# Peptides against a protein of PDB entry 7SFY, part 52

Target 1, 41 residues: chain A of PDB entry 7SFY
Amino acid sequence: ELFNLESRVEIEKSLTQMEDVLKALQMKLWEAESKLSFATC

## One batch from the design tools (peptide; made by RFdiffusion4, then SolubleMPNN)

Design b2_p26_3_s4 (from b2_p26_3, 19 letters changed)
Fold by OpenDDE base, seed 1:
Structure b2_p26_3_s4 (fold): chain B 41 residues (1-41), chain C 41 residues (1-41), chain A 26 residues (1-26)
Amino acid sequence: as target 1 above (41 residues)
Amino acid sequence: as target 1 above (41 residues)
Amino acid sequence: EELRKKLEELKKELEALLEKLRELKA
């Protein structure tokens, strides 16, 4: 396959989507950490 | 709520799921990087 | 404590991925 404009745009969109997922996960991890704050595990 | 066994198990499962998602994203990012790298050569 | 250790590892991995992603977008 030849890398073209369409491919680049698609990749950029994918990267943005991945960023959104990562941000969501970051929040989830924060929540989990909060719940573990008083736990010994 | 008081942290109990059920809560611990739930968090443990959640962390495992998040780990799997992160692994998938790592692969996706590597793939994107590879494509971009090839295009710049 | 074991869960906290795992959580911290995930946080580090996530941060690394965010950085990598930003580099790719730049």
Scores: peptide ipSAE 0.538, ipTM 0.848, DockQ to the pose 0.792; fails the geometry check
Fold by OpenDDE base, seed 4:
Structure b2_p26_3_s4 (fold): chain B 41 residues (1-41), chain C 41 residues (1-41), chain A 26 residues (1-26)
Amino acid sequence: as target 1 above (41 residues)
Amino acid sequence: as target 1 above (41 residues)
Amino acid sequence: EELRKKLEELKKELEALLEKLRELKA
């Protein structure tokens, strides 16, 4: 529970995983934007 | 695919889902930041 | 139009989170 090497490694892995999710979402947003580019909504 | 009502609904649902994920990630990033900040204190 | 506005807001939020994440990883 207390911060140590294991905790830091865990956080770093978590951050990397979150980055992957964000990048995936970014792609989805680009796709959505493309579809909405000429739509009236 | 042609943009139509179904496409609009699909995109709207997708954006809502992405918004929920982003909110969850915001909380996780805050938590990570807090832990990292505390560790350096 | 409303969907575009929402999308743009999400894009900004996402980019902000990516930046924050990079800062935390540094």
Scores: peptide ipSAE 0.538, ipTM 0.849, DockQ to the pose 0.788; fails the geometry check
Fold by OpenDDE base, seed 3:
Structure b2_p26_3_s4 (fold): chain B 41 residues (1-41), chain C 41 residues (1-41), chain A 26 residues (1-26)
Amino acid sequence: as target 1 above (41 residues)
Amino acid sequence: as target 1 above (41 residues)
Amino acid sequence: EELRKKLEELKKELEALLEKLRELKA
């Protein structure tokens, strides 16, 4: 596959998708942290 | 109760799952970086 | 405490990945 506009758009799309997943994980980690705030483990 | 053994196990499983996702994303980001670097070289 | 340590480690890794992602978009 040649690195043209189509390839760049595909990569940018992938990066955006990964960012969405990371943001979701960030929220999950915050939630887990909140639950652990009342525990000693 | 707020935090019992069951909750602890659940959080532990959740953290493990998130770790797996992060690992997968690390690989995906590496692939993206590889493609970009290859194209710009 | 061990779970919190693991959680904090994951948070750091996640933040690093977000930063890397921003760099790739720049």
Scores: peptide ipSAE 0.538, ipTM 0.848, DockQ to the pose 0.801; fails the geometry check
Fold by OpenDDE base, seed 5:
Structure b2_p26_3_s4 (fold): chain B 41 residues (1-41), chain C 41 residues (1-41), chain A 26 residues (1-26)
Amino acid sequence: as target 1 above (41 residues)
Amino acid sequence: as target 1 above (41 residues)
Amino acid sequence: EELRKKLEELKKELEALLEKLRELKA
């Protein structure tokens, strides 16, 4: 179907959701790094 | 608690899960980019 | 050490995706 305002809004919402997931993963990676920094592996 | 084998396995599983999520997001971003590149925005 | 290497690789991948996302939103 043709790209229209509705499609643009849907994509923008999707991009925002992806950003939120990435931010959550960023925190998870930091926590994992913190645990590993005080470990032997 | 002290880092041990059990903690290491837990971190490995967590990192694998995060990697899978990142792969999924890569595809989502490609799809969004593809749609936007053929649009007027 | 292998876990740290894997973690650092994921951090780089994540940072690249965040940058791409910001470019798409601009």
Scores: peptide ipSAE 0.537, ipTM 0.848, DockQ to the pose 0.793; fails the geometry check

## One batch from the design tools (peptide; made by RFdiffusion4, then SolubleMPNN)

Design b2_p27_3_s1 (from b2_p27_3, 10 letters changed)
Fold by OpenDDE base, seed 2:
Structure b2_p27_3_s1 (fold): chain B 41 residues (1-41), chain C 41 residues (1-41), chain A 27 residues (1-27)
Amino acid sequence: as target 1 above (41 residues)
Amino acid sequence: as target 1 above (41 residues)
Amino acid sequence: LIDIPLTYVSEEEKKEIEKKMLEEFTK
């Protein structure tokens, strides 16, 4: 099918969803890093 | 399992992969938009 | 916050995700 305004909107919405997932994962990574115990001497 | 350096690296790699997909899709979107034909009067 | 599993995405999975998104784009 040919690209049109509706398909553009659909792709933009999908991209937004993926960006939200990325943000969530980045937050989880930060949380995990904050809890990481480092060796002490 | 407890978080460690190896798991951190794995998460970061996964995030990078998703970011690469997002960038590719954004480029495709730009290409599609550049080819979009608008009505003329 | 949505509970998202922290799992590595293989190159094959990456390609599949991209393919699905592109298929939706071309519909």
Scores: peptide ipSAE 0.108, ipTM 0.530, DockQ to the pose 0.055; fails the geometry check
Fold by OpenDDE base, seed 1:
Structure b2_p27_3_s1 (fold): chain B 41 residues (1-41), chain C 41 residues (1-41), chain A 27 residues (1-27)
Amino acid sequence: as target 1 above (41 residues)
Amino acid sequence: as target 1 above (41 residues)
Amino acid sequence: LIDIPLTYVSEEEKKEIEKKMLEEFTK
């Protein structure tokens, strides 16, 4: 497939989705590690 | 610049890097959650 | 109580990737 405007838009959408997942994982990591720091004896 | 093979390769490399970042976060999350489950308190 | 340092993938690294992607689209 040739790169065109449609392909570019699709890639940009994918990048946005990846960033959203990244942020979600970062938040979950923060929650998990903060809970661990609080609860671990 | 015109899209060419070189540009495509660079895009693919960037996408791979983002995937690696996602995997790293997933691994960190797993590690944090696993440590929490092993806590004595 | 164990103090565990928080570890994250830096936002700088993420933004650098995004920057490179943008450069590929605009050149």
Scores: peptide ipSAE 0.124, ipTM 0.513, DockQ to the pose 0.046; fails the geometry check
Fold by OpenDDE base, seed 4:
Structure b2_p27_3_s1 (fold): chain B 41 residues (1-41), chain C 41 residues (1-41), chain A 27 residues (1-27)
Amino acid sequence: as target 1 above (41 residues)
Amino acid sequence: as target 1 above (41 residues)
Amino acid sequence: LIDIPLTYVSEEEKKEIEKKMLEEFTK
């Protein structure tokens, strides 16, 4: 595939989406661990 | 599903994998942009 | 940056995930 502005924008968009998912999962993990600690403590 | 140590470990593993892929994709993006600039200059 | 204790991920696993992501991207 030929790389151009459109391709770059699409890649950057995908990367942003992945980063957002990562952040969301981090938060969910934190919440889960928080609840676990709360339950066990 | 019940959250336990095994679940946490699995989630953390997945998060690490995603982060590694993210980094790889960022590098590929950089390389692509670098090559593009090289080709256009 | 994820503030989680790092677990080892094999190069194979990384490549597999990357491949899947690229496949989804190219759809």
Scores: peptide ipSAE 0.098, ipTM 0.528, DockQ to the pose 0.068
Fold by OpenDDE base, seed 5:
Structure b2_p27_3_s1 (fold): chain B 41 residues (1-41), chain C 41 residues (1-41), chain A 27 residues (1-27)
Amino acid sequence: as target 1 above (41 residues)
Amino acid sequence: as target 1 above (41 residues)
Amino acid sequence: LIDIPLTYVSEEEKKEIEKKMLEEFTK
């Protein structure tokens, strides 16, 4: 198994995609919490 | 569908776990890049 | 939009997920 420049670029792309998914999930959580807080007030 | 405090806690735990995996992958990437740079020097 | 279920995963399962991700990156 060999690590090279092509492998690095591929891994960086995958990491970026995972971070984008995390951010999207955090936004969904915020929206859900906003609804919850509104309902409890 | 109902969002409550229990759901919020569960989502937050899941998000934290995903972030931990991301950090671990970043560390693995760093180690691989370190080996690559060493081999090229 | 990808529907990802959010469920608590044990530390062992987390390591297995990490392992699978690493396997995909090291092909």
Scores: peptide ipSAE 0.093, ipTM 0.527, DockQ to the pose 0.059

Design b2_p27_3_s2 (from b2_p27_3, 9 letters changed)
Fold by OpenDDE base, seed 5:
Structure b2_p27_3_s2 (fold): chain B 41 residues (1-41), chain C 41 residues (1-41), chain A 27 residues (1-27)
Amino acid sequence: as target 1 above (41 residues)
Amino acid sequence: as target 1 above (41 residues)
Amino acid sequence: LLDIPLTYVSEEEKKEIEEKMLKEFTA
């Protein structure tokens, strides 16, 4: 199939969704570890 | 809920999965755009 | 600490997104 503007936008939108989820998970991990260290140190 | 080793491993596993998908999508996007520019420039 | 709400994305949805986007470049 041909790569066009619609295809590019669709891929970029999917990438953005996944990046947002990744950031959220990374933040949750950091927060959990931070609370652990804060409470146990 | 408590954060423990199991929780940490689970989150890190999810992050790895998403990172792999992101990389695959980014590479496909790059390839598509590279072919387009190569063929049209 | 910053508390961020987590939006749920199933493993199936993640794989579906990958397959959809990857197949679009091979066909």
Scores: peptide ipSAE 0.090, ipTM 0.523, DockQ to the pose 0.052; fails the geometry check
Fold by OpenDDE base, seed 4:
Structure b2_p27_3_s2 (fold): chain B 41 residues (1-41), chain C 41 residues (1-41), chain A 27 residues (1-27)
Amino acid sequence: as target 1 above (41 residues)
Amino acid sequence: as target 1 above (41 residues)
Amino acid sequence: LLDIPLTYVSEEEKKEIEEKMLKEFTA
């Protein structure tokens, strides 16, 4: 399909959604890791 | 499920994959936009 | 502090995810 302004906006929206998911998962990973007890020096 | 070292590694691997895909898609977006002809001043 | 090395993500895995995302986008 032809690339136009509408398709660009749609792609950028999808990329933004993926970035938001990544950030959310990174936060959850941090939270999960924060619950781990481990030996520290 | 119980969070352990194995699950952490799996999550981090998935996050890395997502980041790589994001970068690839961003590059494709750049390429697509570079093909657009537009009036310049 | 634990330092766990990340496993290598193959080009095949990247392509699979990318293709999946593109298909979902165009579907």
Scores: peptide ipSAE 0.072, ipTM 0.513, DockQ to the pose 0.049; fails the geometry check
Fold by OpenDDE base, seed 2:
Structure b2_p27_3_s2 (fold): chain B 41 residues (1-41), chain C 41 residues (1-41), chain A 27 residues (1-27)
Amino acid sequence: as target 1 above (41 residues)
Amino acid sequence: as target 1 above (41 residues)
Amino acid sequence: LLDIPLTYVSEEEKKEIEEKMLKEFTA
């Protein structure tokens, strides 16, 4: 499809969504690891 | 469930997959923008 | 094999993906 402002915006929205999911998962991992390290201290 | 090596590995695999998707989308955006700039030159 | 499309993801789909990933995390 022809690249235009609308398509660019949609792509960037999708990227932002993926980044948000990544951040969420990273936070979950951090929480889990933090609890583990604490528990094993 | 209890956090262990297996669960950590699975989480990290998922994160990697997400990162790959992000990279792919970023590349698509770059390609689109590159074509646009070229076309409008 | 990726289960996530390389196309635009709606807000609804984003939530579904996140939920799925979180379920896998805790499963």
Scores: peptide ipSAE 0.090, ipTM 0.532, DockQ to the pose 0.057
Fold by OpenDDE base, seed 3:
Structure b2_p27_3_s2 (fold): chain B 41 residues (1-41), chain C 41 residues (1-41), chain A 27 residues (1-27)
Amino acid sequence: as target 1 above (41 residues)
Amino acid sequence: as target 1 above (41 residues)
Amino acid sequence: LLDIPLTYVSEEEKKEIEEKMLKEFTA
Protein backbone atom coordinates (compact mmCIF):
# COMPACT_ATOMS: atom_id res chain seq x y z
CA GLU B 1 0.00 0.00 0.00
CA LEU B 2 1.05 3.58 -0.64
CA PHE B 3 2.27 5.81 2.17
CA ASN B 4 -0.20 8.67 1.83
CA LEU B 5 -2.30 10.77 4.20
CA GLU B 6 -4.95 8.07 4.55
CA SER B 7 -2.34 5.42 5.36
CA ARG B 8 -0.77 7.69 7.96
CA VAL B 9 -4.14 8.26 9.61
CA GLU B 10 -4.72 4.49 9.81
CA ILE B 11 -1.28 3.92 11.34
CA GLU B 12 -1.91 6.62 13.94
CA LYS B 13 -5.25 5.01 14.73
CA SER B 14 -3.39 1.74 15.32
CA LEU B 15 -0.93 3.49 17.64
CA THR B 16 -3.80 5.04 19.60
CA GLN B 17 -5.56 1.68 19.80
CA MET B 18 -2.41 -0.02 21.09
CA GLU B 19 -2.01 2.73 23.68
CA ASP B 20 -5.59 2.15 24.83
CA VAL B 21 -4.91 -1.59 25.12
CA LEU B 22 -1.73 -0.86 27.10
CA LYS B 23 -3.71 1.26 29.56
CA ALA B 24 -6.40 -1.42 29.83
CA LEU B 25 -3.77 -4.08 30.59
CA GLN B 26 -2.19 -1.79 33.18
CA MET B 27 -5.54 -1.46 34.92
CA LYS B 28 -6.21 -5.20 34.79
CA LEU B 29 -2.73 -5.90 36.14
CA TRP B 30 -3.41 -3.48 38.99
CA GLU B 31 -6.69 -5.25 39.74
CA ALA B 32 -5.03 -8.68 39.73
CA GLU B 33 -2.21 -7.47 41.97
CA SER B 34 -4.72 -5.87 44.32
CA LYS B 35 -6.63 -9.15 44.67
CA LEU B 36 -3.44 -10.84 45.89
CA SER B 37 -3.27 -8.37 48.78
CA PHE B 38 -6.65 -9.47 50.14
CA ALA B 39 -7.00 -12.22 52.69
CA THR B 40 -8.93 -15.17 51.23
CA CYS B 41 -8.83 -17.50 54.24
CA GLU C 1 8.66 15.71 10.68
CA LEU C 2 8.46 15.17 6.93
CA PHE C 3 5.79 12.89 5.52
CA ASN C 4 8.06 10.46 3.65
CA LEU C 5 9.41 6.90 3.66
CA GLU C 6 11.64 7.56 6.66
CA SER C 7 8.66 8.82 8.65
CA ARG C 8 6.90 5.53 7.89
CA VAL C 9 9.88 3.60 9.23
CA GLU C 10 9.79 5.60 12.46
CA ILE C 11 6.05 4.97 12.85
CA GLU C 12 6.61 1.24 12.33
CA LYS C 13 9.34 1.33 14.98
CA SER C 14 6.84 2.90 17.37
CA LEU C 15 4.31 0.17 16.61
CA THR C 16 6.94 -2.49 17.31
CA GLN C 17 7.91 -0.83 20.59
CA MET C 18 4.30 -0.66 21.74
CA GLU C 19 3.81 -4.30 20.76
CA ASP C 20 6.81 -5.28 22.89
CA VAL C 21 5.39 -3.41 25.87
CA LEU C 22 1.99 -4.98 25.21
CA LYS C 23 3.50 -8.48 25.27
CA ALA C 24 5.43 -7.72 28.46
CA LEU C 25 2.26 -6.52 30.20
CA GLN C 26 0.36 -9.57 28.96
CA MET C 27 3.01 -11.83 30.48
CA LYS C 28 2.92 -9.96 33.79
CA LEU C 29 -0.87 -10.14 33.81
CA TRP C 30 -0.69 -13.89 33.19
CA GLU C 31 1.76 -14.28 36.07
CA ALA C 32 -0.45 -12.28 38.43
CA GLU C 33 -3.58 -14.20 37.45
CA SER C 34 -1.72 -17.49 37.81
CA LYS C 35 -0.83 -16.63 41.40
CA LEU C 36 -4.52 -16.20 42.18
CA SER C 37 -5.21 -19.78 41.09
CA PHE C 38 -3.01 -21.23 43.81
CA ALA C 39 -4.37 -22.11 47.22
CA THR C 40 -2.76 -19.99 49.93
CA CYS C 41 -4.67 -21.32 52.94
CA LEU A 1 5.31 19.51 1.41
CA LEU A 2 3.12 17.92 4.07
CA ASP A 3 4.31 18.83 7.57
CA ILE A 4 1.91 17.21 10.04
CA PRO A 5 3.23 15.98 13.43
CA LEU A 6 3.79 12.21 13.66
CA THR A 7 3.24 9.94 16.65
CA TYR A 8 6.45 8.46 18.03
CA VAL A 9 7.29 6.39 21.12
CA SER A 10 10.93 6.58 22.20
CA GLU A 11 12.89 3.72 23.74
CA GLU A 12 13.06 5.73 26.95
CA GLU A 13 9.27 6.05 27.09
CA LYS A 14 8.93 2.28 26.58
CA LYS A 15 11.41 1.68 29.39
CA GLU A 16 9.57 4.06 31.71
CA ILE A 17 6.27 2.27 31.15
CA GLU A 18 7.82 -1.13 31.87
CA GLU A 19 9.65 0.20 34.92
CA LYS A 20 6.47 1.79 36.27
CA MET A 21 4.57 -1.49 36.01
CA LEU A 22 7.43 -3.39 37.63
CA LYS A 23 7.47 -1.01 40.59
CA GLU A 24 3.71 -1.16 41.01
CA PHE A 25 3.76 -4.97 40.97
CA THR A 26 6.68 -5.21 43.39
CA ALA A 27 5.39 -2.63 45.90
Scores: peptide ipSAE 0.055, ipTM 0.450, DockQ to the pose 0.042

Design b2_p27_3_s3 (from b2_p27_3, 12 letters changed)
Fold by OpenDDE base, seed 2:
Structure b2_p27_3_s3 (fold): chain B 41 residues (1-41), chain C 41 residues (1-41), chain A 27 residues (1-27)
Amino acid sequence: as target 1 above (41 residues)
Amino acid sequence: as target 1 above (41 residues)
Amino acid sequence: LLDIPLTYVSEEEKKKIEKEMLEKYTK
């Protein structure tokens, strides 16, 4: 297994992209829940 | 679009799975970097 | 620890993944 600067940079970019998707989905979940109305009457 | 308890639970499960993969990849990156040796001589 | 191949994911693909994830669990 070869680990160099190029491979490290690519792995870090992939991790950042996954984190970005995770944050986006968390925001979507928050929006969906914030728009939810509760029927009480 | 219907947002109920069932869909919320499924979305949260998916988010948790993504976070688990993210953490696992971060650990793999740390292991790879920690094993890296630098040639100085 | 699971070995996962890492490839570049474009911004377009990120949006696609987000959309697909939401569509699977919402109506």
Scores: peptide ipSAE 0.098, ipTM 0.526, DockQ to the pose 0.060
Fold by OpenDDE base, seed 1:
Structure b2_p27_3_s3 (fold): chain B 41 residues (1-41), chain C 41 residues (1-41), chain A 27 residues (1-27)
Amino acid sequence: as target 1 above (41 residues)
Amino acid sequence: as target 1 above (41 residues)
Amino acid sequence: LLDIPLTYVSEEEKKKIEKEMLEKYTK
């Protein structure tokens, strides 16, 4: 397939979406890990 | 800017790397959230 | 296209992405 403007736009869209998902996952991971309590028993 | 092979290769490499990180984060998130439901005693 | 799990992305962020892509097409 030809790497033209259309292809670039599609790839950039994918990159941006993945970045947003990564950020969301990082935040959720932080929240989850922050709530974790270690066993005291 | 030029939409040549070099640019495509670079972007695709980034996409692949981000996908790997995404998968890793998804796994870690699952593990963390799963632990929240477990008893600590 | 990669199958991106957008479940974790808020609707607000999704719309932001759509807006940005639209702007690129109009430039």
Scores: peptide ipSAE 0.094, ipTM 0.485, DockQ to the pose 0.044
Fold by OpenDDE base, seed 5:
Structure b2_p27_3_s3 (fold): chain B 41 residues (1-41), chain C 41 residues (1-41), chain A 27 residues (1-27)
Amino acid sequence: as target 1 above (41 residues)
Amino acid sequence: as target 1 above (41 residues)
Amino acid sequence: LLDIPLTYVSEEEKKKIEKEMLEKYTK
């Protein structure tokens, strides 16, 4: 289909979804790292 | 598996890949919008 | 930058991606 207002909205929604996933994963990474205990000699 | 240095690195690489995709899509969106011509009454 | 097609990502796909990533690093 030709690019139009509807197509733009769909693309923007997809981008927002990907950003949400990124943020969620970053938070999970932070949580995991904060709880990680390192072996100490 | 338990979280360790190797797991962290893998997660960070995945996040970087997703970010790259996001940036690419944002640029494509910009290009599409810049070329879009609106009907004018 | 990568040359990728513009595709719509559904809410279902979003959750799928999150789930897959979390499963890899579940301890």
Scores: peptide ipSAE 0.090, ipTM 0.522, DockQ to the pose 0.060
Fold by OpenDDE base, seed 3:
Structure b2_p27_3_s3 (fold): chain B 41 residues (1-41), chain C 41 residues (1-41), chain A 27 residues (1-27)
Amino acid sequence: as target 1 above (41 residues)
Amino acid sequence: as target 1 above (41 residues)
Amino acid sequence: LLDIPLTYVSEEEKKKIEKEMLEKYTK
């Protein structure tokens, strides 16, 4: 294991990508809940 | 596609897992940087 | 701590992950 500038940058990029996915999933969850309605008879 | 309580809970669980991974990676990055030193000759 | 590989995730892969996550838990 060797930590250097390049590895740090790559880790930060990976973290940012994961955050982007998280945000996208949160948005989809919000949209799904916004469309949620109760069935009526 | 049907959104219900069960699907919402599962999505929230997945989001929480991703957040946990994100936190773990941030901790690893911090530890790596804390150990960073420059080589000397 | 979790041992997770640090690889680049393309925009297409991000969208795929998003889609798969929803499909797994929705009808």
Scores: peptide ipSAE 0.097, ipTM 0.528, DockQ to the pose 0.066; fails the geometry check

Design b2_p27_3_s4 (from b2_p27_3, 10 letters changed)
Fold by OpenDDE base, seed 1:
Structure b2_p27_3_s4 (fold): chain B 41 residues (1-41), chain C 41 residues (1-41), chain A 27 residues (1-27)
Amino acid sequence: as target 1 above (41 residues)
Amino acid sequence: as target 1 above (41 residues)
Amino acid sequence: LLDIPLTYVSEEEKKEIEKKMKEEFTK
């Protein structure tokens, strides 16, 4: 696999996308858990 | 959809997978860049 | 210390993760 400037840019863009999705999912998880009710006695 | 224990576990597993892939891509990027030669004048 | 083999980050695996993330994100 050849690595050049174009492939580096593509990888960096992919990493940025994944980080953004990861953060969004973390926030969604936090919000979902914050609304989760627990049964206690 | 409804958020319950099963969906939370599923989200957490997905987050873990994404984090692992993200770290792997970061390492791949670092290694690729370390081997990248630049043309200069 | 990170010790992840480079082969771990195949494009196919990345696409699978992206697919799963899209599914989870839209739940």
Scores: peptide ipSAE 0.119, ipTM 0.550, DockQ to the pose 0.041
Fold by OpenDDE base, seed 3:
Structure b2_p27_3_s4 (fold): chain B 41 residues (1-41), chain C 41 residues (1-41), chain A 27 residues (1-27)
Amino acid sequence: as target 1 above (41 residues)
Amino acid sequence: as target 1 above (41 residues)
Amino acid sequence: LLDIPLTYVSEEEKKEIEKKMKEEFTK
């Protein structure tokens, strides 16, 4: 495909979607770590 | 599954992979835009 | 556009997803 305005917009949309997924995964990591506990004597 | 060190590492690996894909897509965008030209009269 | 699972995925499946993502957005 030849690069044009539409293809640029498509790539930017994909990048935005991936950034949203990254943020979601970071939130999942935060949730998991927030529930971590350590044993005490 | 119960959260532990292994699961944290797994999530961090996934995040890193996605960041690598994002960087690759950004490079593709840069390449495409660098080849864009405009007609002149 | 392919969705990325928020659940655990094997290393092999992750590589396949990455491969498909690159193919989908660079064709």
Scores: peptide ipSAE 0.104, ipTM 0.534, DockQ to the pose 0.046; fails the geometry check
Fold by OpenDDE base, seed 4:
Structure b2_p27_3_s4 (fold): chain B 41 residues (1-41), chain C 41 residues (1-41), chain A 27 residues (1-27)
Amino acid sequence: as target 1 above (41 residues)
Amino acid sequence: as target 1 above (41 residues)
Amino acid sequence: LLDIPLTYVSEEEKKEIEKKMKEEFTK
């Protein structure tokens, strides 16, 4: 696989997408945990 | 889908996996960029 | 909230996830 500017841009784009998904999932997890009953905290 | 202890554990496991992959990809990107810089010098 | 220890993620699992993610974001 040849690495060039286009490849770097594509990889960085993918990394950004993964990071966004990760953050979204973290927020969903926080929200879900926050809604748990006090007894489960 | 009901959220419970098992669900939380599974989500956290998935998040950890994603974080590990993300870090690995970031390192791969660094290596690729380093090689490119080296090769173009 | 209870502090729940995370299960270990094997290198094999990481590789599998990496492959799947690459397929998803590079297509």
Scores: peptide ipSAE 0.099, ipTM 0.530, DockQ to the pose 0.049
Fold by OpenDDE base, seed 5:
Structure b2_p27_3_s4 (fold): chain B 41 residues (1-41), chain C 41 residues (1-41), chain A 27 residues (1-27)
Amino acid sequence: as target 1 above (41 residues)
Amino acid sequence: as target 1 above (41 residues)
Amino acid sequence: LLDIPLTYVSEEEKKEIEKKMKEEFTK
């Protein structure tokens, strides 16, 4: 396969999508841990 | 459901998995772009 | 943000995410 503009855009879109999911999971983890720490205080 | 140690570990494992894929995709993108630039020089 | 409970990511959603990751990685 050739790497061209279409391929680059495709990969970058996928990367952005995954980063968004990562951020969401990190936020959920932070919120959950915050609630846990608060509850155990 | 309660957030507990099991849940935390589960989320962290998923995050690590996704980060590994992200890194791999970034490396592939870099390599592809490097080859493209070389080929067009 | 993902429509997932704060305390858990379902196995089904994990599998879907993993599937998408594998599809992108193998391109």
Scores: peptide ipSAE 0.113, ipTM 0.538, DockQ to the pose 0.037

Design b2_p27_8_s1 (from b2_p27_8, 14 letters changed)
Fold by OpenDDE base, seed 3:
Structure b2_p27_8_s1 (fold): chain B 41 residues (1-41), chain C 41 residues (1-41), chain A 27 residues (1-27)
Amino acid sequence: as target 1 above (41 residues)
Amino acid sequence: as target 1 above (41 residues)
Amino acid sequence: SSLEELLKRTKQLIQQLNELLEKIREL
């Protein structure tokens, strides 16, 4: 595994994809929090 | 959507699944950090 | 660098989500 330009681009693409998944999870967690908070109020 | 026992169980299952995804993403992040660290050493 | 910034943002998001999960567990 040579850390070259191709490797950097691949890592960048991977991180970007991870960020997209994380944002989706954030929304789902917010929904869960809202439901649980509402139910406990 | 009534917040009943079924709904709570469903939310807990979803949360567990999301935690598993987060753990996987954290491992991927570590790999990226390791590669970057190695390249800059 | 741009890659370092992206890495930092990703790390921050994971941290924030872990904190949110912890808050949810305490409800």
Scores: peptide ipSAE 0.418, ipTM 0.820, DockQ to the pose 0.388
Fold by OpenDDE base, seed 5:
Structure b2_p27_8_s1 (fold): chain B 41 residues (1-41), chain C 41 residues (1-41), chain A 27 residues (1-27)
Amino acid sequence: as target 1 above (41 residues)
Amino acid sequence: as target 1 above (41 residues)
Amino acid sequence: SSLEELLKRTKQLIQQLNELLEKIREL
């Protein structure tokens, strides 16, 4: 694919979606860490 | 929920799923980096 | 550029999550 404005916009959309997923995962990981640290096992 | 064996197994399953998503995202990031490396923008 | 900054932030988030996963495994 030619790197033009359209392709840049598509990459930006993809990266933005990835960031949203990552932020959601971060919250879930914090929840998991909290549960595991709260328990002795 | 009480933190028992069942809870631990569920957390481990969740963490495994998160790792799988992260691996997929890393691959997507690499693809984005590769595309951008050929561009000056 | 804005796109390069977004890429940088995304990369940083992935790294942070990987580090957090390692911490959880070591609890």
Scores: peptide ipSAE 0.166, ipTM 0.716, DockQ to the pose 0.379; fails the geometry check
Fold by OpenDDE base, seed 2:
Structure b2_p27_8_s1 (fold): chain B 41 residues (1-41), chain C 41 residues (1-41), chain A 27 residues (1-27)
Amino acid sequence: as target 1 above (41 residues)
Amino acid sequence: as target 1 above (41 residues)
Amino acid sequence: SSLEELLKRTKQLIQQLNELLEKIREL
């Protein structure tokens, strides 16, 4: 597909959705790190 | 909850799942970056 | 542009998460 306004909007929506997923994963990773460090140290 | 073997296994499974999601997101990021760079927008 | 900034932020988040995963693997 040609890159046009519709393509830019679609990419922006995709990146926004990815950012939301990443924020959720970040919280889970911090929890996992905390649990593992607490148990191993 | 107490940290035991079951908890550790669950965390490791969760981390593996998160890693798979991250790989998928990295691929999507590359596609977005490639489209933007090619279009010079 | 706004789209370039969003791309940059997303890239930074992925990098941060990869660093966290690496740190966890070292435990």
Scores: peptide ipSAE 0.162, ipTM 0.714, DockQ to the pose 0.394
Fold by OpenDDE base, seed 1:
Structure b2_p27_8_s1 (fold): chain B 41 residues (1-41), chain C 41 residues (1-41), chain A 27 residues (1-27)
Amino acid sequence: as target 1 above (41 residues)
Amino acid sequence: as target 1 above (41 residues)
Amino acid sequence: SSLEELLKRTKQLIQQLNELLEKIREL
């Protein structure tokens, strides 16, 4: 495998996608936490 | 909305799924870091 | 509770993953 500009761009895009997924997971976590805190369980 | 046993089970399953996604993302991060580290050497 | 512990662990994983993302971008 050659690490060239195209490979770098691909990695950057992958990292950006991962961050977007993380933000979505954080929102889901907040929703779950809100439900748990409300229920005091 | 009632917070009952069914709701708790659903939340637990959701949290488990989120953890699995996070582990997959961590593997992807490791792969990306490995490629970058290799290219920087 | 068991659910609260699981939630806490998930939150920690998110934090760790974000930290790793930042480290990679700084390489």
Scores: peptide ipSAE 0.136, ipTM 0.691, DockQ to the pose 0.398

